# Designs tried in a protein design run: peptides against a protein of PDB entry 3T6J. Part 68

Target 1, 375 residues: chain A of PDB entry 3T6J
Amino acid sequence: PIVESYIGFIESYRDPFGSRGEFEGFVAVVNKAMSAKFERLVASAEQLLKELPWPPTFEKDKFLTPDFTSLDVLTFAGSGIPAGINIPNYDDLRQTEGFKNVSLGNVLAVAYATQREKLTFLEEDDKDLYILWKGPSFDVQVGLHELLGHGSGKLFVQDEKGAFNFDQETVINPETGEQIQSWYRSGETWDSKFSTIASSYEECRAESVGLYLCLHPQVLEIFGFEGADAEDVIYVNWLNMVRAGLLALEFYTPEAFNWRQAHMQARFVILRVLLEAGEGLVTITPTTGSDGRPDARVRLDRSKIRSVGKPALERFLRRLQVLKSTGDVAGGRALYEGYATVTDAPPECFLTLRDTVLLRKESRKLIVQPNTRLE
Target 2, 372 residues: chain A of PDB entry 3T6J as posed
Amino acid sequence: PIVESYIGFIESYRDPFGSRGEFEGFVAVVNKAMSAKFERLVASAEQLLKELPWPPTFEKDKFLTPDFTSLDVLTFAGSGIPAGINIPNYDDLRQTEGFKNVSLGNVLAVAYREKLTFLEEDDKDLYILWKGPSFDVQVGLHALLGHGSGKLFVQDEKGAFNFDQETVINPETGEQIQSWYRSGETWDSKFSTIASSYEECRAESVGLYLCLHPQVLEIFGFEGADAEDVIYVNWLNMVRAGLLALEFYTPEAFNWRQAHMQARFVILRVLLEAGEGLVTITPTTGSDGRPDARVRLDRSKIRSVGKPALERFLRRLQVLKSTGDVAGGRALYEGYATVTDAPPECFLTLRDTVLLRKESRKLIVQPNTRLE

## One batch from the design tools (peptide; aimed at target 1 Y13 P82 H150 H263)

Design b2_p23_5_s1 (made by RFdiffusion4, then SolubleMPNN; from b2_p23_5, 11 letters changed)
Fold by OpenDDE base, seed 4:
Structure b2_p23_5_s1 (fold): chain B 375 residues (1-375), chain A 23 residues (1-23)
Amino acid sequence: as target 1 above (375 residues)
Amino acid sequence: PVYPQPTGTTDPSAIPGIEPFPE
């Protein structure tokens, strides 16, 4: 078997300033069969990067072919077990030296197990479809999230010698129509500038890339989905995200006005973006459960994903990237915190919905370290 | 990285709450 491992201070999610890494490590075995899909995704990565909603000037100057491997994790030491990883976590290194992606396949497999009777916040008509396609759709999402999410975009930098990695005279900010007015100076990093919002903001960008690019036929083909199956995978991927946005409320602390989980905050932001798009794309309806207590239903109109959802996400994702590239902390914070704000304002009444989410909360699952043997 | 989303619960097994490091 091919064994992969990593160890060190890697993820900075537990640092309020997004800079100090948590000690983490894993040992895993390569799943060759599952790696094949991700290899095909890598083969298409250069072209797919061009589909992202920002000018090439905001993308990496040179495409560096990354590695992408599906892994079955044997042991994982850390606060939580990810489904996918993109390393290194330094944007400057990603754009100049390259990066590696991994999918923790057996972690994903655990996430596939869903009991219909316990599945919350979905319409009955969507539950079977959701159960069927959650796993496959999440494979797509993870691949896109890591490879084309975390693996995309350029930081505008002025180095210690005063040289720019972009042409100040010709590069135009697509949001303003003006020349680039801000960038990262020597010693400044994504984390150092965006600090408290850096982790969640980046996860939001990566998740948004996943939703946006999963609409591309080539992506679905790479993962082996065609026709009605492809459309169902798209639908369930988007449905899963908007549902996650509702579930995210568990990780918000109203009394402290803070979020306790970067990814869930990101998913809430995406929900807010898609709700803002309007036109019946996403609706959250308070209901009464069979137990007579508050419940809720998330509805996504699949017919409006491309017509309403995609344009909304495109605009939002472009803004995220432009603000990131230019190091515009003020603009980035204003944008992100605006969508991350949780109030009880109608029509959504998110604080009230949070009570419902907490009421429907189930016990956390335990993931147990497996064994393996040679046969 | 990305963490798995919850299936039927609001508390996903793979997504921990963040206890911040001290300043």
Scores: peptide ipSAE 0.249, ipTM 0.691, DockQ to the pose 0.065
OpenDDE base, seeds 1, 2, 3, 5: peptide ipSAE 0.098, 0.235, 0.100, 0.086; ipTM 0.697, 0.707, 0.703, 0.663; seeds 3, 5 fail the geometry check

Design b2_p23_5_s2 (made by RFdiffusion4, then SolubleMPNN; from b2_p23_5, 12 letters changed)
Fold by OpenDDE base, seed 4:
Structure b2_p23_5_s2 (fold): chain B 375 residues (1-375), chain A 23 residues (1-23)
Amino acid sequence: as target 1 above (375 residues)
Amino acid sequence: PVYPQPTGTTDPSAIPGIEPYPE
């Protein structure tokens, strides 16, 4: 078997300033079959990067072909087990030296197991479809999230010698129509500038890339989905995200006005973006469960994903990237914290919904280390 | 990285909470 491992201070999610890494490590075995799908995604990455909603001037100057491997994890030491990884976590290195992506396939497989009777917050008509396609859609999402999410975009930098990695005279900010007015100076990084919002903001960008690009026919084809299946995968991927946005409320602490998980905060932000789009794209309806206690249903209008959802996400994602590229912390914070704010304002009444989410919370599952053998 | 979304209801088994480092 082909064995991969990594170890070190890697992820900074537990640092409130997004800088200090947590010690982490894993040992995994390569899944050759699933890796082949991700290799096809890599082969299309350069083209797919051009589909992202920012001008080439905000993308990496040169495409660096990354590695992407699906792994079955045998041992994982850390505070949580990811489904996908993009390393290194330094944007400057990503854009100049390259990066590696991994999908932890068996972690994803665990996430596939859903009991219909315990599946919360979905319409009955969506439950079977959701159960069927949650896994496959999440594979797509993880691949896009890592490779084209974390693996995309450019930071505008002025180096220690005063040289810029962009043409100040010709590069235009697509949001303002003006020349670039801010950038990263020598010694400044994404994490150092965006600090408390850096991790969640970046995850939100990556998740948004996944949703946005999963609409591309080539992406679904790469993963082996065609026709109605492809459309179902798209639908379930988006549905999963908006549901996750609701579930995210568990990780918000109203008393402290803070979030306790970067990815869930990101997913809530995306939910807010899609709700803001309106036009019946996303609807959250409070209901009464069979037990007579509060419940809720999330509805996503499939027919409005491309017409309403995509444009909304496009605009939002572009703003995220532009603000990131230019190091505009003030603008970035204003944008992100605006969508990350949790109030009880109608019509959503998110604080009330949070009570419902907590009421429907299930006990935390335990992930157990597997074993392997040679046959 | 991506952490798996909860299955069923709100299952944080694969989604770690953030316990921040001290300043």
Scores: peptide ipSAE 0.231, ipTM 0.678, DockQ to the pose 0.058
OpenDDE base, seeds 1, 2, 3, 5: peptide ipSAE 0.199, 0.228, 0.170, 0.185; ipTM 0.744, 0.689, 0.642, 0.677; seeds 3, 5 fail the geometry check

Design b2_p23_5_s3 (made by RFdiffusion4, then SolubleMPNN; from b2_p23_5, 12 letters changed)
Fold by OpenDDE base, seed 5:
Order: structure tokens, then C-alpha cells, then sequence
Structure b2_p23_5_s3 (fold): chain B 375 residues (1-375), chain A 23 residues (1-23)
């Protein structure tokens, strides 16, 4: 078997300033069969990058073909086990030297092993579809998230010699219609500038890329979905995201006005964006469970994903990228924290919904490392 | 990276390395 290992101070999610890495180590085996799908995605990456909702001037100057492999984890040492990884975690290196993507396939299999009777916050008529397609749809999401999410976008930089990596005279900010007015100076990084929101903001961008590009027929084809199956995968992927946005409330601490998990905060932000789009796209309805206690249902109108959801996400995703590229921390923070704010304001009453989310929590899960043997 | 979402039966500390709130 082909063995891969990662060891070092890698992820900075536990640093409130997003800078200091936590020590992590794992050993994994390459899953050749699953890797083949991601290789096909890599083969289309350069083309798919052009489908993202920002001008080419805001995309990397040169496409650097990354590696993408699916891994089955044998041993993991760290606080949390991811489903996918994009490294290095330095944007400057990503755009100049390249990057590597991995999907931790067996982690996905374990994490989404849910019994139908325990599946919360979905309509009954959606549960079977959700169970059927949550795995495949998440494979799509992870692939897009890592490869085309984290792997996309350009940072405007002025180097130590005063040279710019963009043409100041010709590059136009698509949001303002003006020339570029801010950039990263020498020594400034994504994390150093955006600090407390950097991790969650980037995850939100990557998740949004996943939702946005999963609508592209070529993506579904790469993963082997056609016709009604492709539409169901799209539906379940979007449904999973809006559900995740509700579940995310578990990771908000009202007393401290802070989020504890970057990805879940990102998913809540996306939920807020899609709710803001209106027109019946997403509906969260408080209900009464069979036990007579508060419950809730998330409904996504699949017929409005393309007509309502996509345009809303497009605008939001473009704003995220433009603010990131230009190093506009003030604008980025205002945008992101606005959507990440949790109040009890109607009609959503998110703090009340949070109580419902917490009420519906069940017994804890345990992840156990696998063994290997000769057959 | 991407972390899988909790299903309602997941301890955040086990998945994300975050201690859950007392609530």
C-alpha cells in the first residue's frame, strides 16, 4: 500500500488569532479507487476555476496542478479529525508553489453513519434522500471545497521591493468599479490581517465554492452522477449545508458572543445568506416533536436552488473573494460578522432555535482507529 | 480542511477538539 503521513504544527483553528498551529500527526493509506475521482476533478480544475464568480484578475495568474488523493486514516493524533485537507496553509505559497489536497475517506464514512430515526431537523420526505446521498454529496463538497475553494483566488501583494503582483492601472474591483485601493504589504498574510475571522471566513469561502460549483454539470459528471441522481446530489448537498447552518448554533456561546468552531460558523453564515435571499428558498419551522417538546424542520425548495440560491451565493462569494484579495479587513469583518451575528430577532429567532438544537442532541459518538490485516 | 458536521450525537471535543459548553 501507498502510505502518507502528516506531522507538524499544521492547523491554527484553536488559535483565536488564527496564527499558531496545533501539533497534528497522522498515518494513512492511499485509496486508489476514490483517488481516481479526485484526479478527474483535478483534470478539470483549470476550467472550473473560470466558473467562479470573480474576474480572472482576482484568480491565480498561473494554474498549478495540485495533487489530490483519498486517504484511509490508520492513526491520527490531534484534537479533531478532518474530512479533507488542503496544504500548505499559506496563501502565498499556494499561489506560487502549489498545494496538495487529500480526502480522508474513512473519516467521512464514520462521521455520517446516522440512523434514520435519529436524523434531526429534516422533513420526513427528505430523510430517505438525505441518507442515500449524504455520503456522495459530501464527497463532491469536500473535493470542491479543498481543490477549488482553498485552491482558488489571488492575493494582491506588494513585495519588499515595492513591486505589485497586479496591474494597478487596469485591475478593477468588481464590487466598487474602482481601481484596487488595498493589498497585502510585505510580511502581511491572510491570517495576520484577518486574524480572528480568518479561519472561519476562509472556510465559508470554500464551502460557498462547493455549493456554487456543484451546480455545474461537469462536476456531477466527474463524480459519476447523471440525470435525476445528479439533481438529487445537488439537492442533498444544499440541504445538508442549510441543515448544518442550524446545527451550527450548538457551537455558538451566547454569553461570550463567540463561535467555537470555524466551519460551523461558516455554515451558519451561509444559512443566513440563503435565508436573506428569501422567496421561499429556505424555511426553518419550529415544530413540536413526538415527545411534546420543541423541535424544528429545515426545508429547502429544490426548484429555487438555481433561480434564487445560486445568484445569492454568487454575490456573496464574490464579495468574500474581493475583500480577501484586496486585504480589506474592515470590509471583510463587517460583512462576515454581520452574517455571523446570532440574535433572537424574528422571524428566525436563532437563540430560541439554539435551545431547540441543544435539546435535540443525543448521545456522543466515538471515533475508533482501524486495524489492518493480511487477507 | 473540511470537518464533518455533527449529527446531534457528537461530542464537539471528539471531532473538533473543542470542549463543549456546560449547556
Amino acid sequence: as target 1 above (375 residues)
Amino acid sequence: PVYPQPTGSTDPSEIFGIAPDPE
Scores: peptide ipSAE 0.117, ipTM 0.691, DockQ to the pose 0.072
OpenDDE base, seeds 1, 2, 3, 4: peptide ipSAE 0.123, 0.021, 0.025, 0.137; ipTM 0.697, 0.677, 0.606, 0.706; seeds 1, 3, 4 fail the geometry check

Design b2_p23_5_s4 (made by RFdiffusion4, then SolubleMPNN; from b2_p23_5, 11 letters changed)
Fold by OpenDDE base, seed 4:
Structure b2_p23_5_s4 (fold): chain B 375 residues (1-375), chain A 23 residues (1-23)
Amino acid sequence: as target 1 above (375 residues)
Amino acid sequence: PVYPQPTGSTDPSEIPGIEPYPE
């Protein structure tokens, strides 16, 4: 077997300022079969990057072919076990030296174990489809999230010698139509500038990339989905995200006006973006459960994913990237915190929905270290 | 990285070892 491992101060999610890494490590075995799908994704990465909704000037100057491997984790030491990883977490290194992606396949498998009777917040007619395609759709999402999410975009930088990594005279901000007016100075990083929102903002960008690019037929083909199956995978991926946005309310603390989990905050933001798009794309309906207590249903109109959802996400994702590239902290914070705000304003009444989410919360699953053997 | 959706959890603030670093 091929064994991979990593160890060190890797993820900064536990740092309020997004700068200090938590000590983490894992040992895993390569899953060759699943890795082959990700290899095909890597082979298409350069072309798929061009499908992202920002000018090439906001993308990496040179495509650097990354590694992407599916791993079955034997042991994981950390505060949480991810489903996918993109490293290093330094944007300057990502754009100049390259990066590595991994999918933790057996972590994903654990997430697939859902009992229909315990599946909350979905319409009955969606439950079976959701159960069937949650796993496969999440594989797609993880691959895109890591490779083309975290692995995309350029930071505009002025180095210590005063040189720019972009042409100040010709590069235009697609949001303003003007020349670039802000950038990262020497010593400034994504985390140092965006601080408290950096982690969640970046996860939101990466998740948005996943949703956006999963609509591309080539992506679905790479993962082995065609025809009706491909459409179902798309639907379930988007449905999973909007459901996650509702579930995210569990991780919001109203009294402190803060979020306790970066990814869930990101998913809530995406939900807000898609709700804002309107036109019946996403509907959250408070209901009464069979137990007579509050419940809710999330409905996603699959027929409006491309016509309503995609354009909304495109605009939002472009804005995220432009603000990131230019180091516009004020603009970025205003945008992100605006969507991350949780109030009880109608029609959504998110604080009320939060009570429902908490009421319907399930017991936490335990992840146990597996064993392996040679035959 | 991507973290899968929680399959049920307690309030993260109540889980030892995942508290944020102090400012």
Scores: peptide ipSAE 0.243, ipTM 0.662, DockQ to the pose 0.060
OpenDDE base, seeds 1, 2, 3, 5: peptide ipSAE 0.207, 0.167, 0.179, 0.197; ipTM 0.774, 0.621, 0.739, 0.600; seeds 2, 3, 5 fail the geometry check

Design b2_p23_6 (made by RFdiffusion4)
Pose (drawn by RFdiffusion4):
Structure b2_p23_6 (pose): chain A 372 residues (1-112, 116-375), chain P 23 residues (1-23)
Amino acid sequence: as target 2 above (372 residues)
Amino acid sequence: VPYTPSAEAPAGTATPPLPVEFA
């Protein structure tokens, strides 16, 4: 459509329980030139799902070209203006018929070297160069194969299923599936507090995972003297964001104040666990004399160490999502999402520095439409 | 305009949304 639109109580992020949605609405025009560079990603999107760490029976049944667009926003009502979105928020529909992917083009044009804190003098160069371009990649993947992948195991009214039980097996365990989503049950209704952050984490992780693929970069025009940087800046940005996320964590209440930032911190911790000097947090000192930190990500070890930690992670997340296993999901997540002062990082002590170097986000003014 | 009355899962936003104000 020339004009794209949508509204309702949709994103569930701000409900302390994680079920009730916050009202919003938007009207934006579809840009053509930048969209083809996405519809491309849609065309070859089919294959990639099978590159995911879980078997094809642990994935949605068919596939689709649900849609991927680039929208110049006119009116976005509500608390915030996301860079990209995958909706409607009803999973059942995501599997049965389809969903949509939205990359807002003109919001970007808004959001773009001393504020590059927790990086090094190198890095921030590659950051300034490849952040914008790579942003499209990460968004595309986050939206398309982030939430586009995965399958829910639901018990329909009768004792039957939405799938064939005897032929489905859990790679982690080896047994046959003993858990699932029963009638009326949904992602939020079960995982609740964690559902948002958990699902987002999965999406971003698939983001990096498939951001390691030559094809996708060929779609975004990155290869050779190009294919490097973008990938690096992407991962580096992920780990840095994992650091900045401490600001949005409340230690007193042992509670996270956001899904994205928490998820990013989790991915950071998983990478740190992979070890092998791939990632480091150094309690440095800024030129101003105050405290500071430098995030060190060895690029050469990206495929040899980091990727395994990823696909094992995604495999577990997805496995626990399909069977709807909350116990394992939490135990696997809230354990990763835990914040403590234990070395050789001391995140409780780092958080202060993160708050000192903290940033306050900008404001996006919006135009109106007068009736003549 | 498509309308959604309730929420079952996250909207799947790529990033945390930025604040907005109407002129």

Design b2_p23_6_s1 (made by RFdiffusion4, then SolubleMPNN; from b2_p23_6, 12 letters changed)
Fold by OpenDDE base, seed 5:
Structure b2_p23_6_s1 (fold): chain B 375 residues (1-375), chain A 23 residues (1-23)
Amino acid sequence: as target 1 above (375 residues)
Amino acid sequence: PPVQLSSTAPAGLTETPLPVVRA
């Protein structure tokens, strides 16, 4: 078997300033079959980047072909096991030396193993489809999230010598129609500028890229899905995201007005964007469970994903990228915190829904180190 | 150079602490 490992101060999610890495380490085995799918995705990445909803001037000038590997984790030392990893977490190195993408395949498999009877917040008619396509849809989402999410977009920079990495006279902000008015100065980074929202904002951008690009037939073909299967994978991927946005309320602390998990905050933001799109695309309905206690159902109209969902996500995703590229912290914070705000205002009554989410909370899934055997 | 973030957590899993599944 091919063995991979990493050790060091890697992820900064536990740092309130998003700067200091937590010490982590893993040992894993390469899943060759799944890695082959990611290799095909990498081969198409340069073309797929052109499908993202921002001008080429807001994309990286040169595509650096990354490595992408699916790994089965044998051991992990850290506070939490991710589903996917994009390293290094230094943008200067990503731009000059490239990056590596990793999917932790067996972590995904464990995380999404839910018994039908315990599956919360879905319509009964969606449960079997959800169970069937959850795994495959996550493979698609993680691949797009890591490679084309985290791997996309340009930051406008002025270096120490005063030189710009973009043409100030010709590059136009697609949101304003004006020249670029803000950028990163020497020594400024994404984390240093966006600080408390940087992690969640970037995760939201990456998740949005996944949802947006999974609609492209070429992406589904790479993963081996065509026809009705491809449409079901798309539907389940979007359904999972809107469900995750509801589940995210578990990680909100009303008394402190804060989020405790960056990815879940990101998923809640996406839910809010898709709810705002209206037209019956997403519906969250409070219900009464069989036990007589509060419950809820999330419904996604699959027929409106392309007509309503895609345009809404396109506009939102473009705005996220433009604000990121220009280092517009004020605009970025206003946009992101606006969608991340949790109130009890009708019609959604999110604080009330949070009580329902907590009431229906599944037992925490725990991951234990596996044993290996020779066959 | 731009700063990018790396790890994704599954829905319902917290980054801290690691969940333990008891069979």
Scores: peptide ipSAE 0.023, ipTM 0.578, DockQ to the pose 0.157; fails the geometry check
OpenDDE base, seeds 1, 2, 3, 4: peptide ipSAE 0.021, 0.020, 0.016, 0.016; ipTM 0.550, 0.569, 0.537, 0.548; seeds 1, 2, 3, 4 fail the geometry check

Design b2_p23_6_s2 (made by RFdiffusion4, then SolubleMPNN; from b2_p23_6, 14 letters changed)
Fold by OpenDDE base, seed 5:
Structure b2_p23_6_s2 (fold): chain B 375 residues (1-375), chain A 23 residues (1-23)
Amino acid sequence: as target 1 above (375 residues)
Amino acid sequence: TPFESSSTSTAGLTEEPLPVVRA
């Protein structure tokens, strides 16, 4: 077997300022079969990057082909095990040396074992489809999230010598129609500028890229889905995201007005964006469970994903990227915190829904070290 | 040479808490 490992101060999610890495490490075995799918995605990455909703001037000047590997984790030391990783987390190294993507395949597989009767917040008609396609849709989402989410976009920079990495005369901000008016100066980084929202904002961008690009037929083909299966994978991927946005409320602390998990905050933001799109795309309905206590159902109208969802996500995703590229912290914070705000205002009543989410909360998963067998 | 830019501050995707079916 091919063995991979890493160890060090890597992820900064636990730092409120998004700068200090938590010490973690893993040992894993390469899953060759799953890695082959990601290799096909990598082969198409340069082309797929052109499908993202920003001008080429806001994309990397040169695509650096990354490695992408699916890993089965044998041991993981840290506060939490991710489903995917994009490393290194140093911007300078990503530009000069490239990056590596990994999917922690057996972590994702644990998600597939959900019992139908315990599956919360879905319509009965969606449960079987969700169970069937959750796994495959996650593979698609993780691949896109890591490779084309985290792997996309350009930061506008002025170096120590005063030189720009973009043409100030010709590059136009697609949101304003004006020339670029802000950028990163020498020594400024994404994390240093966006600070408390940097991690969650970037996760939101990456998740949005996944949802947006999973609509592309070429992506589904790469993963081996065609026809009705491809459409079901798309539907379940989007359905999973809106459900996750509801589940995210568990990680909000109302008393502190604080989010405790960056990815879940990101998913809530996406839910808010898709709710704002309206037209019956997403509906959250409070219900009563079989126990007579509060429950809820999330409904996604499949027929409106492309007509309503995609345009809404496109506009939002473009705004995220433009604000990120230009280092517009004020604009970025206003946008992101606006969607991340949790109130009890009608019609959604998110604080009330949070109570429902907490009531229906399932036991936290305990991930234990697997055993390996030599045949 | 102009400084080339990269975008990502966060590396990991953490899935939602899922119920573990204990066998």
Scores: peptide ipSAE 0.029, ipTM 0.594, DockQ to the pose 0.214
OpenDDE base, seeds 1, 2, 3, 4: peptide ipSAE 0.028, 0.028, 0.018, 0.025; ipTM 0.596, 0.605, 0.569, 0.567; seeds 1, 2, 3, 4 fail the geometry check

Design b2_p23_6_s3 (made by RFdiffusion4, then SolubleMPNN; from b2_p23_6, 12 letters changed)
Fold by OpenDDE base, seed 4:
Structure b2_p23_6_s3 (fold): chain B 375 residues (1-375), chain A 23 residues (1-23)
Amino acid sequence: as target 1 above (375 residues)
Amino acid sequence: PPVELSSTAPAGATEEPLPVVFE
C-alpha cells in the first residue's frame, strides 16, 4: 500500500485573521480505485479551467498538472476532519510551483449514510433522491472544489524588483472594462490582504466552482454519470448546497454578528446569491413540523439550474475571482459581507429561520479511527 | 484548504470505525 501523510502548521481557519496555521496531521493509505476518477479529472483540468468564468489573463499563466489522490485516512489530528484538501495554501506558490489535491475517501463515505426520517428541510419528494445521490454528488463537488476551485485563478503580483506578472497595458478587468488598477505588492498575500474574510471567501469561490462546473457534461462523465443519473447528481449537488446554506445559520452568532465556520458561511453566501437570482430557483418555506413546532423546507427548481442558477453563479464567481486577483479588498469585502449579512428582513427572515435551524439541529458525526488489515 | 462535511447524523450519533483494507 501507498502511505501518505502530512504534518505541520497548515490550515488557518482558526485564526481570525486567516494567517496563522493550526498544527495538524494525518496518516492515510491511497485508494487506487477511487484515485482513478480524480486522475481523469486532472487529465481534463486544463480544459475545464478554461470553462471558468474569467479571462485566461486571470488564470494561471502555466498549467501545472497537480496530483490528485483519494486517501483512506487512518488517523487525523486537528480541529476538524476535512473531506478534501488542496495544498499548499499559498496562492502564489500554487500558481508558480503547483499543488496537490487529496480526497479523504473514507471520510466522505461516512457522510453517505443518512436516515430519511432525520433528514431536515427537504421536500418529501426529494429525500430519497437526496439520500441516493448525496455521496456521489459530494464526490463530484469535492473533486471540483479542490482541483478547480482552490486550484484555479491567478493573483496579480508586483515583485520586489517592480516587475509585474501580467501585462498592465493589455489585461482588462472584465467587470470594469478598465486596465488593472490594483495588485499584490511584494510581501502581500491573499490572507494578509483579505484577512478576516479570506478563508470563507476562498471557500465560497471553491464551492461556487464546484456548482458551476458540475453542470459540464464532461465532469459528470468523468465520474461515471450520464443521462438521467447525471442530471440527478447535478440536482442533488445544487440542492445540497442550498440546504447547506440554510443549515449554515447554526454557525452564525447574531449577538456578535459573526460566523464561526468558514465553509458554512460560504454556503450561506451561495444560498443568498441563488435566492437573489429569483425566478423561483430557490424557495425557503417556513412550515410546522409534526411535533407542532417550527420547521422549514428548501426547494430547488431543477429546471432553472441552468437557465437561472448558472448565470447568477457565473456572475458572482467571476466577481469573486476578479476581486481576488486584483487584491481589491474593499470591493471583495463589500461583495462578500453583503451576501454574508444575516438579518430578519423578509421574505426569508433568516434570523427567524435560524431559530428553526437550531430547533431542528442534529449532533455532528463523531468519526473514529478505522481498523486496518491486509488481505 | 479543505472542505468540511455537512452534519447529517442524528443527535448523539457516533460513526463506527470504517475498516481500511490495504491493497
Scores: peptide ipSAE 0.016, ipTM 0.526, DockQ to the pose 0.050
OpenDDE base, seeds 1, 2, 3, 5: peptide ipSAE 0.015, 0.015, 0.016, 0.014; ipTM 0.525, 0.521, 0.538, 0.522; seed 3 fails the geometry check

Design b2_p23_6_s4 (made by RFdiffusion4, then SolubleMPNN; from b2_p23_6, 12 letters changed)
Fold by OpenDDE base, seed 3:
Structure b2_p23_6_s4 (fold): chain B 375 residues (1-375), chain A 23 residues (1-23)
Amino acid sequence: as target 1 above (375 residues)
Amino acid sequence: VPVEESSTSTAGNTTEPLPVVYA
């Protein structure tokens, strides 16, 4: 429909256990021009799913073609306005009934407007490139995140009749080399099993899919980027993610050892993965600002994205998916909480960096709802 | 499941009216 809406208990981010939905609703209009890129992405989705770093046995048995539209939001009622949405949130329904993706185009447009003088934690040489390509790169990231992130992967399930949705004799866990030893039983869900880490873990998986697949030439072509522009979009997308991982520290509460925002926790985890990869891929350098107070710089070596970054992200993303598919909560929690731990250990000294992030924090932005007119 | 951008210096004005397309 040209006018789209939804209403109900949809997102569980406000529940510390990731289970209870917040009552949310929106009304939006379809942006036909912006939707065309996402339609092309949908047309390539089945092929792009094969590029994900897990065996086909860990992917959906049948591709269900989703809707994907760019929406201009007229009204939004909820605790936060997302850039993109994938619904339903139930993995079993996504696998069997399909899903819908939306990009909130006018929300993204607001997010793209960056003042150069207020842009924190980037090298001066990266600022102009970042400003130029932040919007386009984020369109790519959102599209991949929703469609191929949230829209990918299989949960291994034993139904109420005791039947499995996978062959227990032939399916091998690529991390262990053994047969599948765990799965979801009847009545168990992603959220019920992974609980406190479920939302952030899934966001981390989806964000990682975005970074991983944005390296594929076909993806950039779908979005209309070629040659040097395509490489700049890739670079800025990865740069934005590592910067976001630093900014994420604002949403960590040291006294409670908890995170207050699932997406930001996810981005911090990705930053930690890419830092662990080493080889000068990502560097965070404490500095002194022009005001004489603490500052920092994030640097991403463009030349090492494919050689160092991609393999590190591939291994991590595969582990995320395998642990999710098998319902291995112990392994999943150990992996995810390990990367989500914030300490003041060198060389990064993340707790000290958090103080810098808080010092450089901008005022909370207010988003005002737009109007429509008849021309 | 939504995607949110990090809190950055993004202050964009959506001052232009959104087009209404009738089916």
Scores: peptide ipSAE 0.020, ipTM 0.568, DockQ to the pose 0.048; fails the geometry check
OpenDDE base, seeds 1, 2, 4, 5: peptide ipSAE 0.019, 0.019, 0.019, 0.020; ipTM 0.623, 0.614, 0.631, 0.592; seeds 1, 2, 4, 5 fail the geometry check

